# Peptides against a protein of PDB entry 8HF1, part 28

Target 1, 320 residues: chain A of PDB entry 8HF1
Amino acid sequence: NVMLYATKPTEVMVSFPHQEQVLTVTRLISAEIEKFYVSLDLMNIGVQPIRRSKSLQCLRDPSKKSFVKQLFNDFLYQMKEYGIYAASIAIISLIVEFDIKRRQAETLSVKLMHRTALTLCEKIRHLLVQKLQDMTYDDDDDNVNTEEVIMNFSTPKVQRFLMSLKVSFADKDPKDICCLVFVERRYTCKCIYGLLLNYIQSTPELRNVLTPQFMVGRNNISPDFESVLERKWQKSAIQQFRDGNANLMICSSVLEEGIDVQACNHVFILDPVKTFNMYVQSKGRARTTEAKFVLFTADKEREKTIQQIYQYRKAHNDIA

## One batch from the design tools (peptide; made by RFdiffusion4, then SolubleMPNN)

Design b1_p10_6_s1 (from b1_p10_6, 4 letters changed)
Fold by OpenDDE base, seed 1:
Structure b1_p10_6_s1 (fold): chain B 320 residues (1-320), chain A 10 residues (1-10)
Amino acid sequence: as target 1 above (320 residues)
Amino acid sequence: MEPVEYIEIK
């Protein structure tokens, strides 16, 4: 039980300016998704047979439209919270998912729905990549994966996170690093993983220092829907982190389900701590003597964040 | 870029 560990990591807050990236491209993308939702609601895809497996409390929307909307809403959240560079990575995950769903479609109408969603994702990808290229003054360097491009097209939160990684880990021994990065949503793990791979590769001081991995929390969806590939990836990622072949692990708050991750010296909370359980579980992973627990807050939420941490500390001391 | 402000929560 992680709650029983009397860990006293140094708790650090990093502030960032609350600036919404009001780019014309983000407004255009949002408007294209809203137009697509209107079109999607008008699509007649028929009634899908409800395979009543008793364990799938996920009410499969018999229209499969709710799942399509969920993926685009998740993408819009990534674009807002992490920026257009992170969105350019997130959209690839949607492309892969919609292509799989298109191939698995039992009807022509469902196949067409997923094809239309895929076409929109390719348009969004093009708009994002074009905007990332607008900063590459050199016509010949198609490389949008530079430190400068990543930083300029990331939200202030992500900028401060990347700067904090660089300051914390530049030119350190990889063996002395055991880092967790907590995010709220499971799809953010893949997005931030892709961003970190590109950032580390573009940052000489980190290239041979940080080896990232990610864990996708188990869906409450039956293990039958977890692709054999996803299960293999999770087992491999956890094993690499245990063996020290990876020293930075990105995970969602769903570490509740008994993934024994080793004691870490750094824990980054990239998204707001919303629950006492998330606070105790994430802080309970910072178990080394000099462990740091780092949280990110908007300047306007600074005082509220401090008060929330004091309430969680008090509640933790009352049960310890 | 402005320096990262680190605040220890005491």
Scores: peptide ipSAE 0.523, ipTM 0.926, DockQ to the pose 0.864
Fold by OpenDDE base, seed 2:
Structure b1_p10_6_s1 (fold): chain B 320 residues (1-320), chain A 10 residues (1-10)
Amino acid sequence: as target 1 above (320 residues)
Amino acid sequence: MEPVEYIEIK
């Protein structure tokens, strides 16, 4: 029970300026997705046979359209919350997913739907990459993965997160680092992982210091939809983190209560702490004597965040 | 870039 350990990590708040990156490309992408939703609603894909999942909870959307919209909505969220650079990585995950779904399509109409979604993802990818290249003199895709491009096309939150990693871990022994990064959404884990790989590779002070891994939370929808591959990947990622072959783990806020992750010296909360349980579970991973629990907040939300943390501390002390 | 401001929540 994570609540029983009086973990007294140093709780740190990092503020970031509330800058809405109003980029023309972001508006264009959003408009293309909205046009696609209108087109998607007009698509007749027929009634799909409801395969009885043994898990009672997942009524497969007989239209499969809601799942397509969910992926694009998650992409739009990532683009807004993490920036264009993160979006360029996030779109690849959609491309992979829609290509898999296209290949697995039992009907021509469903195959066409996923093909249309895939075509939109490729268009979005092109628009994002072109915008990243506007800062590079060279047309080579590898040149978009520089520290400068990553920083300039990331949101202020992500910029402060990356700077916090650099300040916290520059030239440290990799063995002395056990870092967790909590994010709210499943797809954000992969996106931030890809961003961190490129950032670490472009940052000499971190290249041999941080080895990131990610853990995708179980889909609350059905364990039957988790590929055997995804389950194997999760087990491997946890094992690498336990063995010290990875020293930074990106995870969704639902570390299922059964994932025995080691005591960490750093816990970063990249997304807002929305619940007391998230606060206790994430803070309860920062167990070393000098452990840091780092929160990111917009400057305008600073006071509200502090008050929320005090409420959670009080509630925790009343239960302990 | 501006330095990261760290505020300890006491």
Scores: peptide ipSAE 0.528, ipTM 0.926, DockQ to the pose 0.878
Fold by OpenDDE base, seed 4:
Structure b1_p10_6_s1 (fold): chain B 320 residues (1-320), chain A 10 residues (1-10)
Amino acid sequence: as target 1 above (320 residues)
Amino acid sequence: MEPVEYIEIK
């Protein structure tokens, strides 16, 4: 019954040009990560005893190598999908994580593995920051966090997303905004959050309008301490969004169904809608009067995206 | 930059 009377949000598609930005720096970074994987496979870290903590069936990667590779693969994905600017923020998260893992290392071999990963992340950070500085004509203004730098080093998808935020929210009353941004991957939430903080701060018409937060699903691989910090952060971020202290929330699709988020007037889907469940759950948050549900698609995938949305609408109407 | 093209999916 509640689904039948829900004002259907206006579904909007924003197209972006498919540009494979093949920058020399992205090729160099990818090659350095591949070389690191070869070295990582040769590292003897010993057989780590599977400390089954009794309660969580989380298969801790006994090698700890797969987790390291996952983080770098997620970084490579973010660099490809969101651009060099987003990658410069994403790499900081890897640095923090590998430094924690290095300090928590029970063996010298594991400590060395995380140290080597950390050294690679620092090298990647320098390569990214140097590339961001190439556009600053003034050698004295080390501020790579300008609207121009963010836009120029973002993918066409992210450029269209940022422009859509500017057009949608410029000089609006913060209280009239309740915005969700959905992304596919957990690590993208924090990356896009950092990008949005810098973009909003560099964009006068948004500085006092948008207050972003992010929410990540539980990481089953993280130690209990990280899971406690993440749970505290998640609760705080949701509460700030409920209280109106934040008006833009970045969420991954891994949001457990138990997170009660209020009805929103804007829902942005930054990544492709891959499942009917993602479509229904995300669209189901756009419930206010004149709510907008905004999708981003490459120009070449426009027709396929429209047909997929029609199929999802049909399937949703058949179950309603 | 090119204007954002908004297409309403009817």
Scores: peptide ipSAE 0.522, ipTM 0.925, DockQ to the pose 0.876
Fold by OpenDDE base, seed 3:
Structure b1_p10_6_s1 (fold): chain B 320 residues (1-320), chain A 10 residues (1-10)
Amino acid sequence: as target 1 above (320 residues)
Amino acid sequence: MEPVEYIEIK
């Protein structure tokens, strides 16, 4: 009986300095969103009709106000965790969503609420883009999508992630790369995807090496709320990754739901590993020979992260 | 930028 010792991936920790980049622009944006919440609470939008889903669980459709606040709270999280450059991409997703909701509004009051949210998003977009342009001292090159601008307006975590991609994959054969990037939140997948597209395009050593895709987990609240477009996008993204037309996949909780993705040689965990299941499932995708499992941690959380990984290893060995 | 410190978790 040759016990096929499954080759365990090499587990690597990358530390980053805990620098809260408290820029004046981030404080201004946060204050504008807080003022908007006060105004939003005063808006009379009437009683919203409860959508009867056919399933016996009356999941109260989250109040239209609660959904607006959720999107701005998710945006504030992206800005804090990933930086101003990532926030400039994240705000476009809010603009698109609020424009759709404005067009689909059944009442004038709801239409006005989404219009006010959209106006705030356009103001935020302008403030972010203006701040990205402050580094382009040369009058002629309005291109805010350079490697330098991306790096300077990203958090230390994102900077270390991008550097780790460059060191790991510079001038490699695209066929030899099968990379997963795990993030905690579904909205982060799209934000980091947009950031990576611009970074790869602006980095010669990666331009023909990495082809990113992203996958968002099923909406845990109801599969009926997944747009036909989102489901088509997920199927297309998975298929491109299986066919080798994409070699880097950004995922949230998707792999917990049993999406069969091929064995990967690199797994990056961009956000803190909060659960044993996340650890086992993400690490369990690093199955090739010499596979790497890379974690990112703040310097202050280094020891706590190491101890947590040892506890997860122990718990995993007790189940295996 | 400072080189990325890679620590293998043994």
Scores: peptide ipSAE 0.528, ipTM 0.925, DockQ to the pose 0.863

Design b1_p10_6_s2 (from b1_p10_6, 5 letters changed)
Fold by OpenDDE base, seed 4:
Structure b1_p10_6_s2 (fold): chain B 320 residues (1-320), chain A 10 residues (1-10)
Amino acid sequence: as target 1 above (320 residues)
Amino acid sequence: MEPIVYEKIE
């Protein structure tokens, strides 16, 4: 019954040009990571004792190498999908994580592995920052966090997303905004959060209008590695969003059904809708009057996206 | 930048 009377959100598609921005810097970074993987495979870190904490069969990679590769693969994905500017923020998260892992290393070999990964991240950060500075005409203004730099070093998808935020929320009352942004990957939440903080700060018409937060689902692979800090952050971010102290929440698709988020007037899907469940869960948050559900699609995938949405609508109506 | 094209999915 409640599903029948839910005002169906207006579903909107925003197309973007498929530009494979093959920058020389992105090729160089990819090649440096590939070289690092070869070196990492040759590293003998020894058989780490599987501390079987009794309960949850989280396949702790005993080598810890797969986790290192996962972080760099997620970074490469973010650089490709969101652009160089987003990558410059994403790499900082890797630096922080590898520094923590380096300090927590039980063996010299594991410490060295994380140190080598950290050194690579620092090199990548320098390459990215240098490339962002290439557009600053004034050598004296080291501020790579301008609206122009953010836009120029973002993918067409992210450019359209940022423009959509500007058009949707410029000079609006913060209390009238309840926005969700859905992304596929956990690490993307923090990356897009950092990008949005800088974009909002550089965009006068969004200053004091948008207050972003981010929330990541529980990491099923390593609930034990959810730092007490991450759990505290999630609780605080949700509470700020409930209290109206934040009006934009970035969420990964891995939001367990148990996180009660209020009805929103805007839902942005920044990444492709890959599953019916993602469609229903995300769209089901757009419940206010005149709610908008905004999808981003490459021009070449436009027809396929429309057909997929029609299939999901049909399937949703057949179960309602 | 090109204007954003908003397409309503009917």
Scores: peptide ipSAE 0.483, ipTM 0.923, DockQ to the pose 0.848
Fold by OpenDDE base, seed 3:
Structure b1_p10_6_s2 (fold): chain B 320 residues (1-320), chain A 10 residues (1-10)
Amino acid sequence: as target 1 above (320 residues)
Amino acid sequence: MEPIVYEKIE
């Protein structure tokens, strides 16, 4: 009985400085969102009809106000965790969503609510873009999508992640790369995807090496139409990754739901590993020979992260 | 930027 010792991936930790760079622009944006919440609470939008979904689980559709607050809270999280550059991409997703909801509004009051949210998003977008342009001292090159701008307006975590990609994959054969990037939140997948597209395009050593895709978990709350489009998009993204048309996949909790993705040689965990299941499922994708499992941690959380990984290793060995 | 410190978790 040759016990095929499954080659365990090399587990690597990358530390980053805990710099709360609270820029004046981030404080201004947060204050504008807080003022908007006060105004939103005063808006009379009437009683919303409960959509009876045919499935017995009356998942109460979150109130239309609660959904608006959720999107802005998710945006504030992206800005804090990933930086101003990532926030400039994240705000576009809010603009698109609020414009759709404005057009689909059944009442004038709901239409006005989404219009007010959209106006705030456009103001936030302007403030973010203006701040990204403050580093382009040269009058002629209005391109805010340079490697330098991306790096300077990203958090230390994102900077270390981008540097780790560059060091790991510079001038490699695209066929030799099968990379997963795990993030905690579904909206982070799209935000980091947009950031990576711009970073790869602006980095010569990666431009023809990395082709990113993203995958978002099933939204149990999305309307049937959104769920069908999301499912079609997920199937296309997975197929591109299986066919080798994409070699880097950004994932949230989707891989915990049993989506079969090929064995990867690199797994990056961009956000803290909060659950044993996330640890096992993400690490379990690093199955190739010499596979790497890379964690990012703040310096202050280093010891806590190491201890948590040892506890997860112990628990995994007790189940295996 | 400072070089990335890679620490192997043994």
Scores: peptide ipSAE 0.478, ipTM 0.919, DockQ to the pose 0.851
Fold by OpenDDE base, seed 5:
Structure b1_p10_6_s2 (fold): chain B 320 residues (1-320), chain A 10 residues (1-10)
Amino acid sequence: as target 1 above (320 residues)
Amino acid sequence: MEPIVYEKIE
């Protein structure tokens, strides 16, 4: 029970400017997704054949359109919250998912729907990569993974996060590092993981210091859809973090219900703390004597964030 | 890039 230990980590806030990233490319991508939603709403996919074994999925998304919109909405969120570099990684996950769904399609209409979504994802990927290449003299796709490109095409929040990692961990012994990074959304874990892999690889001071992993909470809603591969990977990632083979773990808020993660010396909250439980559970992982609990906030939300943390501290002390 | 401002939440 994480609440039983009065962990007193140093709570730190890092502010970032609220810059609306006014990139023409982001507007174009958003407009293309909106046009696609109009087209998607007009698609007649008919009544989906209810296979007896898949009845629960058909009940949740009878049109299979809501899932498509969810993935694009999650992409749009990541593009907005983390920037176009993170979006270039996020879009690959959509491509993979829509290709799987296209192959698994039980009807021609559903197959065509996923094909159209996939075609849009490829267009978006090209637009993103082209924009990342604007800073590179070489047309080589590998040149877009530099520290400079990552930083320039990340949101101020992500820039401050990456800088905080560099300042905190540059040239340190990997064994002295136990870092958690909390994000709100399950899908963000993989996106930020990919971003961190590239950033760490491009940053000499971190290349042999940080070994990231990500952990996606069990999908309590659909345990049947967690591939055996995903479950094996998740177990392996957790074990690597326990064994010290990974020293940075990206987690979604779903850690609430049963992944025993070791005591960490750094906890980064990349997304806003929306619940008392998230605050207690995440803060409760910062258990070392000099543990840091780092929050990222927009400058305009700074005061509100501080007040919310004071309320959570008070509520935590009233239970302790 | 502007320096990171770390504020301790007291």
Scores: peptide ipSAE 0.488, ipTM 0.923, DockQ to the pose 0.863
Fold by OpenDDE base, seed 1:
Structure b1_p10_6_s2 (fold): chain B 320 residues (1-320), chain A 10 residues (1-10)
Amino acid sequence: as target 1 above (320 residues)
Amino acid sequence: MEPIVYEKIE
């Protein structure tokens, strides 16, 4: 039980300016998705046979439209919270998912729906990549994966996170690093993983220092819907982190399900701590004597964040 | 970029 560990990590807060990236491209993409939702609502895809597996309390929208909207809403959240560079990585995951769903479509109407969603994702990808290229003054260097491009097209939160990694880990021994990065949503794990791979590769001081991995929490969806590939990836990622072949693990709050991750010396909370359980579990992973527990907060939410941490500390001391 | 402000939560 992680709650029984009397760990006293140093709790640190990093503030960032609350700036919504009001890019014209972000507004255009949002408007294209809203237009697509209107079109999607008008699509007649027929009644899909409800495979009543008792364990799938996920009310599969018999129209499969709800799942399409969920993926685009998740993408819009990534673009808002992490910036257009993170969005350029997130959109690739949607492209892969919609292509799989298109191939698995039982009807022509469902196949067409997923094809239309895929076409929109390719348009969004093009708009994002074009905007990332606008900063590359050199016509010949198609490389949008530079430190400068990543930093300029990331939200202030992500900028502070990346700077904090660079300051914390530049030129350190990889063996001395055991880092967790907590995010709220499971799809953010993969998005931030892709961003970190590119950032580490573009940052000489980190290239041979940080080896990231990610854990996607088990969907409450039956293990039958977890692709054999996803299960293999999770087992491999956890094993690499245990063996020290990876020293930074990105995970969602779903570490509740008994994934025994080793004691860490750094825990980064990239998204707001919304629950006492998330606070105790994430803090309970910072078990080394010099462990750091780092929170990111918008300047406007600073006082609220401090008060919430004091409430969680009090509640933790009352049960310990 | 502005320097990172680290605040210890006491």
Scores: peptide ipSAE 0.487, ipTM 0.923, DockQ to the pose 0.870

Design b1_p10_6_s3 (from b1_p10_6, 4 letters changed)
Fold by OpenDDE base, seed 4:
Structure b1_p10_6_s3 (fold): chain B 320 residues (1-320), chain A 10 residues (1-10)
Amino acid sequence: as target 1 above (320 residues)
Amino acid sequence: MEPVVYEEIK
């Protein structure tokens, strides 16, 4: 019954050109990761003892190689989907993770594996930063965190998203903003958060308007790998968003049942809506008067996106 | 850059 009286948000589509930015640097990075995978497969790290306290993931892959490959695959995805600027932030998260894993390594072979991964991440970071600096005409301004650099090294999707934030929120009262941004992948939350911090700081019209936070869903693969730090961060981020100390929240999953989040006036879906459940739950957060539910689509996928939304609307109305 | 066009899905 409460769903029937909720003012249905205005569903808005923002189209972006399908541009495969085939930069030489992205090809080089991809090739270096593929070479690393070959070397990683040849690494004998031995059979790691199955300790009962090791997460289900450590039970499934005692070599921990699949986890290393997953992080690099998620990085490659972020570089492709969000661009070089986002990748420069994403790689820092890999550096931090591999340094932690290197320090926690129970064996010299595992320590060496994570060290080799870390060295590759440092090389990738250098290649990305060097490419971001190629647009700074002034050799003296090492600041790659300008609005221009962020925009030029972002994918058309991210460019349209950032422009949408600027148009929607420029010079508004922070208290009038309650925004959710949904992304598909856990690691994308932190990447887009870092990008938004830099973009907001470089954009005068947003600097005192938007205060972003991020939250990732629980790691279904290993709740034990949720560091006490990550759990504290999630609780703090949600509380800041409830208290109005943050007005933009980036989420990789629909806020789990039991995370009460206020009604939002804007919901951005940065990645494709792949499931009916994602559609209903994300749209169901846009509950204020004049709430907007914003989708991003490539021009070539526009019609397919519209048809998918009509199917989801129909299915939602048949259940309501 | 081209302006952001908001298309309402009617």
Scores: peptide ipSAE 0.562, ipTM 0.937, DockQ to the pose 0.896
Fold by OpenDDE base, seed 2:
Structure b1_p10_6_s3 (fold): chain B 320 residues (1-320), chain A 10 residues (1-10)
Amino acid sequence: as target 1 above (320 residues)
Amino acid sequence: MEPVVYEEIK
């Protein structure tokens, strides 16, 4: 029973311009990934043994071509939805994952597949970093992690999100802040976390105010493939947030029922609210007297978003 | 940059 009797959070909408920043670099990267998919389909990796989990679920072998394509598709999504700065962080996560899988590869063919994927990730990283550097007029300042670079190479949604953080939390006591940021995808938690670390470090008004953490939702892939390290990280991140050592938590929309996260005063929904359950679960975390539930919408989708929220409010009141 | 406008959904 989520005590529905808590003070209803103020539901706030932040509009952003629907600008498709079509950068040449994003087209080049997309074309290189598509070219890689063609090459990947031609690779003979042999018959991979289906590892059965103890849970009888046919584990999708993470060494399969489909998993490699999933990671690059998630990267392409992040680049589109959050911008090339977020993509420069997201690609590092792919590099790490493919390097781990390359080392864990039981066959030379699988090892080669992950090596080829890794080589593509390094090329993509170079293209992204080069584009971020094109705005640094000073050839000597290799620091692509400035507020200006972050803002200019982020999507309008992310720009409005970062500005919302600055306006909401500038000069506040860190103890008075309990913020959740909901994103749809697991990998988005990591790239938005990395983006926020760099943004907070580059923004004097936030540097000693916001301490971000992230929680990666459990992979629907069997708990047997979640590294002991990932599970330890999740527990540590939640504990830091409970102890007040972190005051901003980035979550995937599936906060498992039972993560006792304290009552938050700010809940940001960075991605569209696609389900009634997501609405209720995320809104139900904003429980303080002045709690804000903040939605981001494109200007063109403003009316649709408002109507969807009214439908969810009605449905919630009919169940309550 | 344009200021962030918060619109309350009433």
Scores: peptide ipSAE 0.567, ipTM 0.938, DockQ to the pose 0.897
Fold by OpenDDE base, seed 3:
Structure b1_p10_6_s3 (fold): chain B 320 residues (1-320), chain A 10 residues (1-10)
Amino acid sequence: as target 1 above (320 residues)
Amino acid sequence: MEPVVYEEIK
């Protein structure tokens, strides 16, 4: 019996300094969101009709206020975890969502609530863009999408991720690349996708090498609320990655949802591996010869991360 | 920026 030892991917850890870049702008934005929450709690928007979805779906907040707070809390998470540049992209998604909700509002009070949220998002966008422009000393080149601006306004984690992409893929044949990037949150997929588009376009060694796509997991809360547009986007993104028209896929929880992606030569885990299933499923996509499985960890959490990987390896060997 | 340090988890 030739035990075909499936070539296990090389597991690599990249450490980054734990620097909380506490910029004055991030404190100001957080304080403006907190003030908005106080005002939001005082808004009388009436009782909204509970749409009886037949499934035991999480009781939609009948006030729709929790959804507004969720979007801003997700934005604050993106700003903290990925930096100001990523936040400048993430805020656009909130603007689009609140404008849609404002147009779809059945009552004047709900319309006003979404309008107030939208006004705050525009203020936040202005503060972020102004801060990105503070590094362009030259009055003539308003281009905030340079490699330098992206790197300087990204967290140490994102900086190490971008450097790892550049070192791994500079001047390579696009056909030899099949890369997955795993993130924890669905909103991070769009944010990191937008960041990577701008970074690749600003990095000569990557412009014709990396073609990114993103895929958000199906909303476990309701397959019925995936817009026809989101479902079309997911199908198109998967097909482009299968056809080799895209060679880097950013995803969250995609493998838990039974989306079959091809065997990859690189798997990057941008966020902490929180579950055994996430470890097994993400590592299980690094199946080519000499495949790499790359983890990012803060220096302070390095030892804890190593011990967690050893526990996951042991548990995986006990079930395999 | 400091070079990216890659550590193989053996």
Scores: peptide ipSAE 0.536, ipTM 0.927, DockQ to the pose 0.875
Fold by OpenDDE base, seed 5:
Structure b1_p10_6_s3 (fold): chain B 320 residues (1-320), chain A 10 residues (1-10)
Amino acid sequence: as target 1 above (320 residues)
Amino acid sequence: MEPVVYEEIK
């Protein structure tokens, strides 16, 4: 029970400028997705055969259109919140998912729907990669994974996060590091993981220092969609983090549901703390004597964030 | 880029 241990980590706030990233590419991508939604709404996919699979998701979306829209909305969120570099990684996850769904399609109409979504994802990928290449002299896709490209095409929040990692962990002993990174959304875990892999690989001071992993919480809504590979990956990632073979774990709020991880010395909250439970559970992982609990906030939301943390501290002290 | 400023929430 994380609440029983009144850990007093140092609570730190890192502010970032609220930039409306007015990139022409992000506007173009958003407009292409909106056009696709209009087209998707016009698609007649007929009555879908009810798969005998008791998946609540098949019951919620007999047309499977809402799931397609969800994935693109999740992508748009990642592009907005983390930047176009993170979006270039996020789009690959959509491509993989739509290709799986296309192959698993029970009807030609559903197969065509997922094919159209996949075609849009490939177009978006090309637009993103082309924009990342604007900073590279060479048209090689591998050249877009530099520290400079990652930083310049990340949101101010992600820039401050990456800089915080560099300042906190440059040239340290990997054994002295136990870091958690909390994100709101499960799909963000994989996106930020991919971004961190590339950033760490491009940053000499971190390359042999940070070994990231990610944990996606169990999809209680659709256990049937958890690939055997994903479940194996999750178990392996947790074990690697427990064994110290990984020292940075990216996780969503699903750590609340009983994934026991060791006491960490750093906890980064990359997304806004929306609930008292998230605050207590995430802060309760920063258990070492010198543990840091780091929050990221937009400058405009700084005061509101501080007041919210004071309210959560008060509420936590009233329960302890 | 501006340096990362850490503000302790007291």
Scores: peptide ipSAE 0.567, ipTM 0.939, DockQ to the pose 0.893

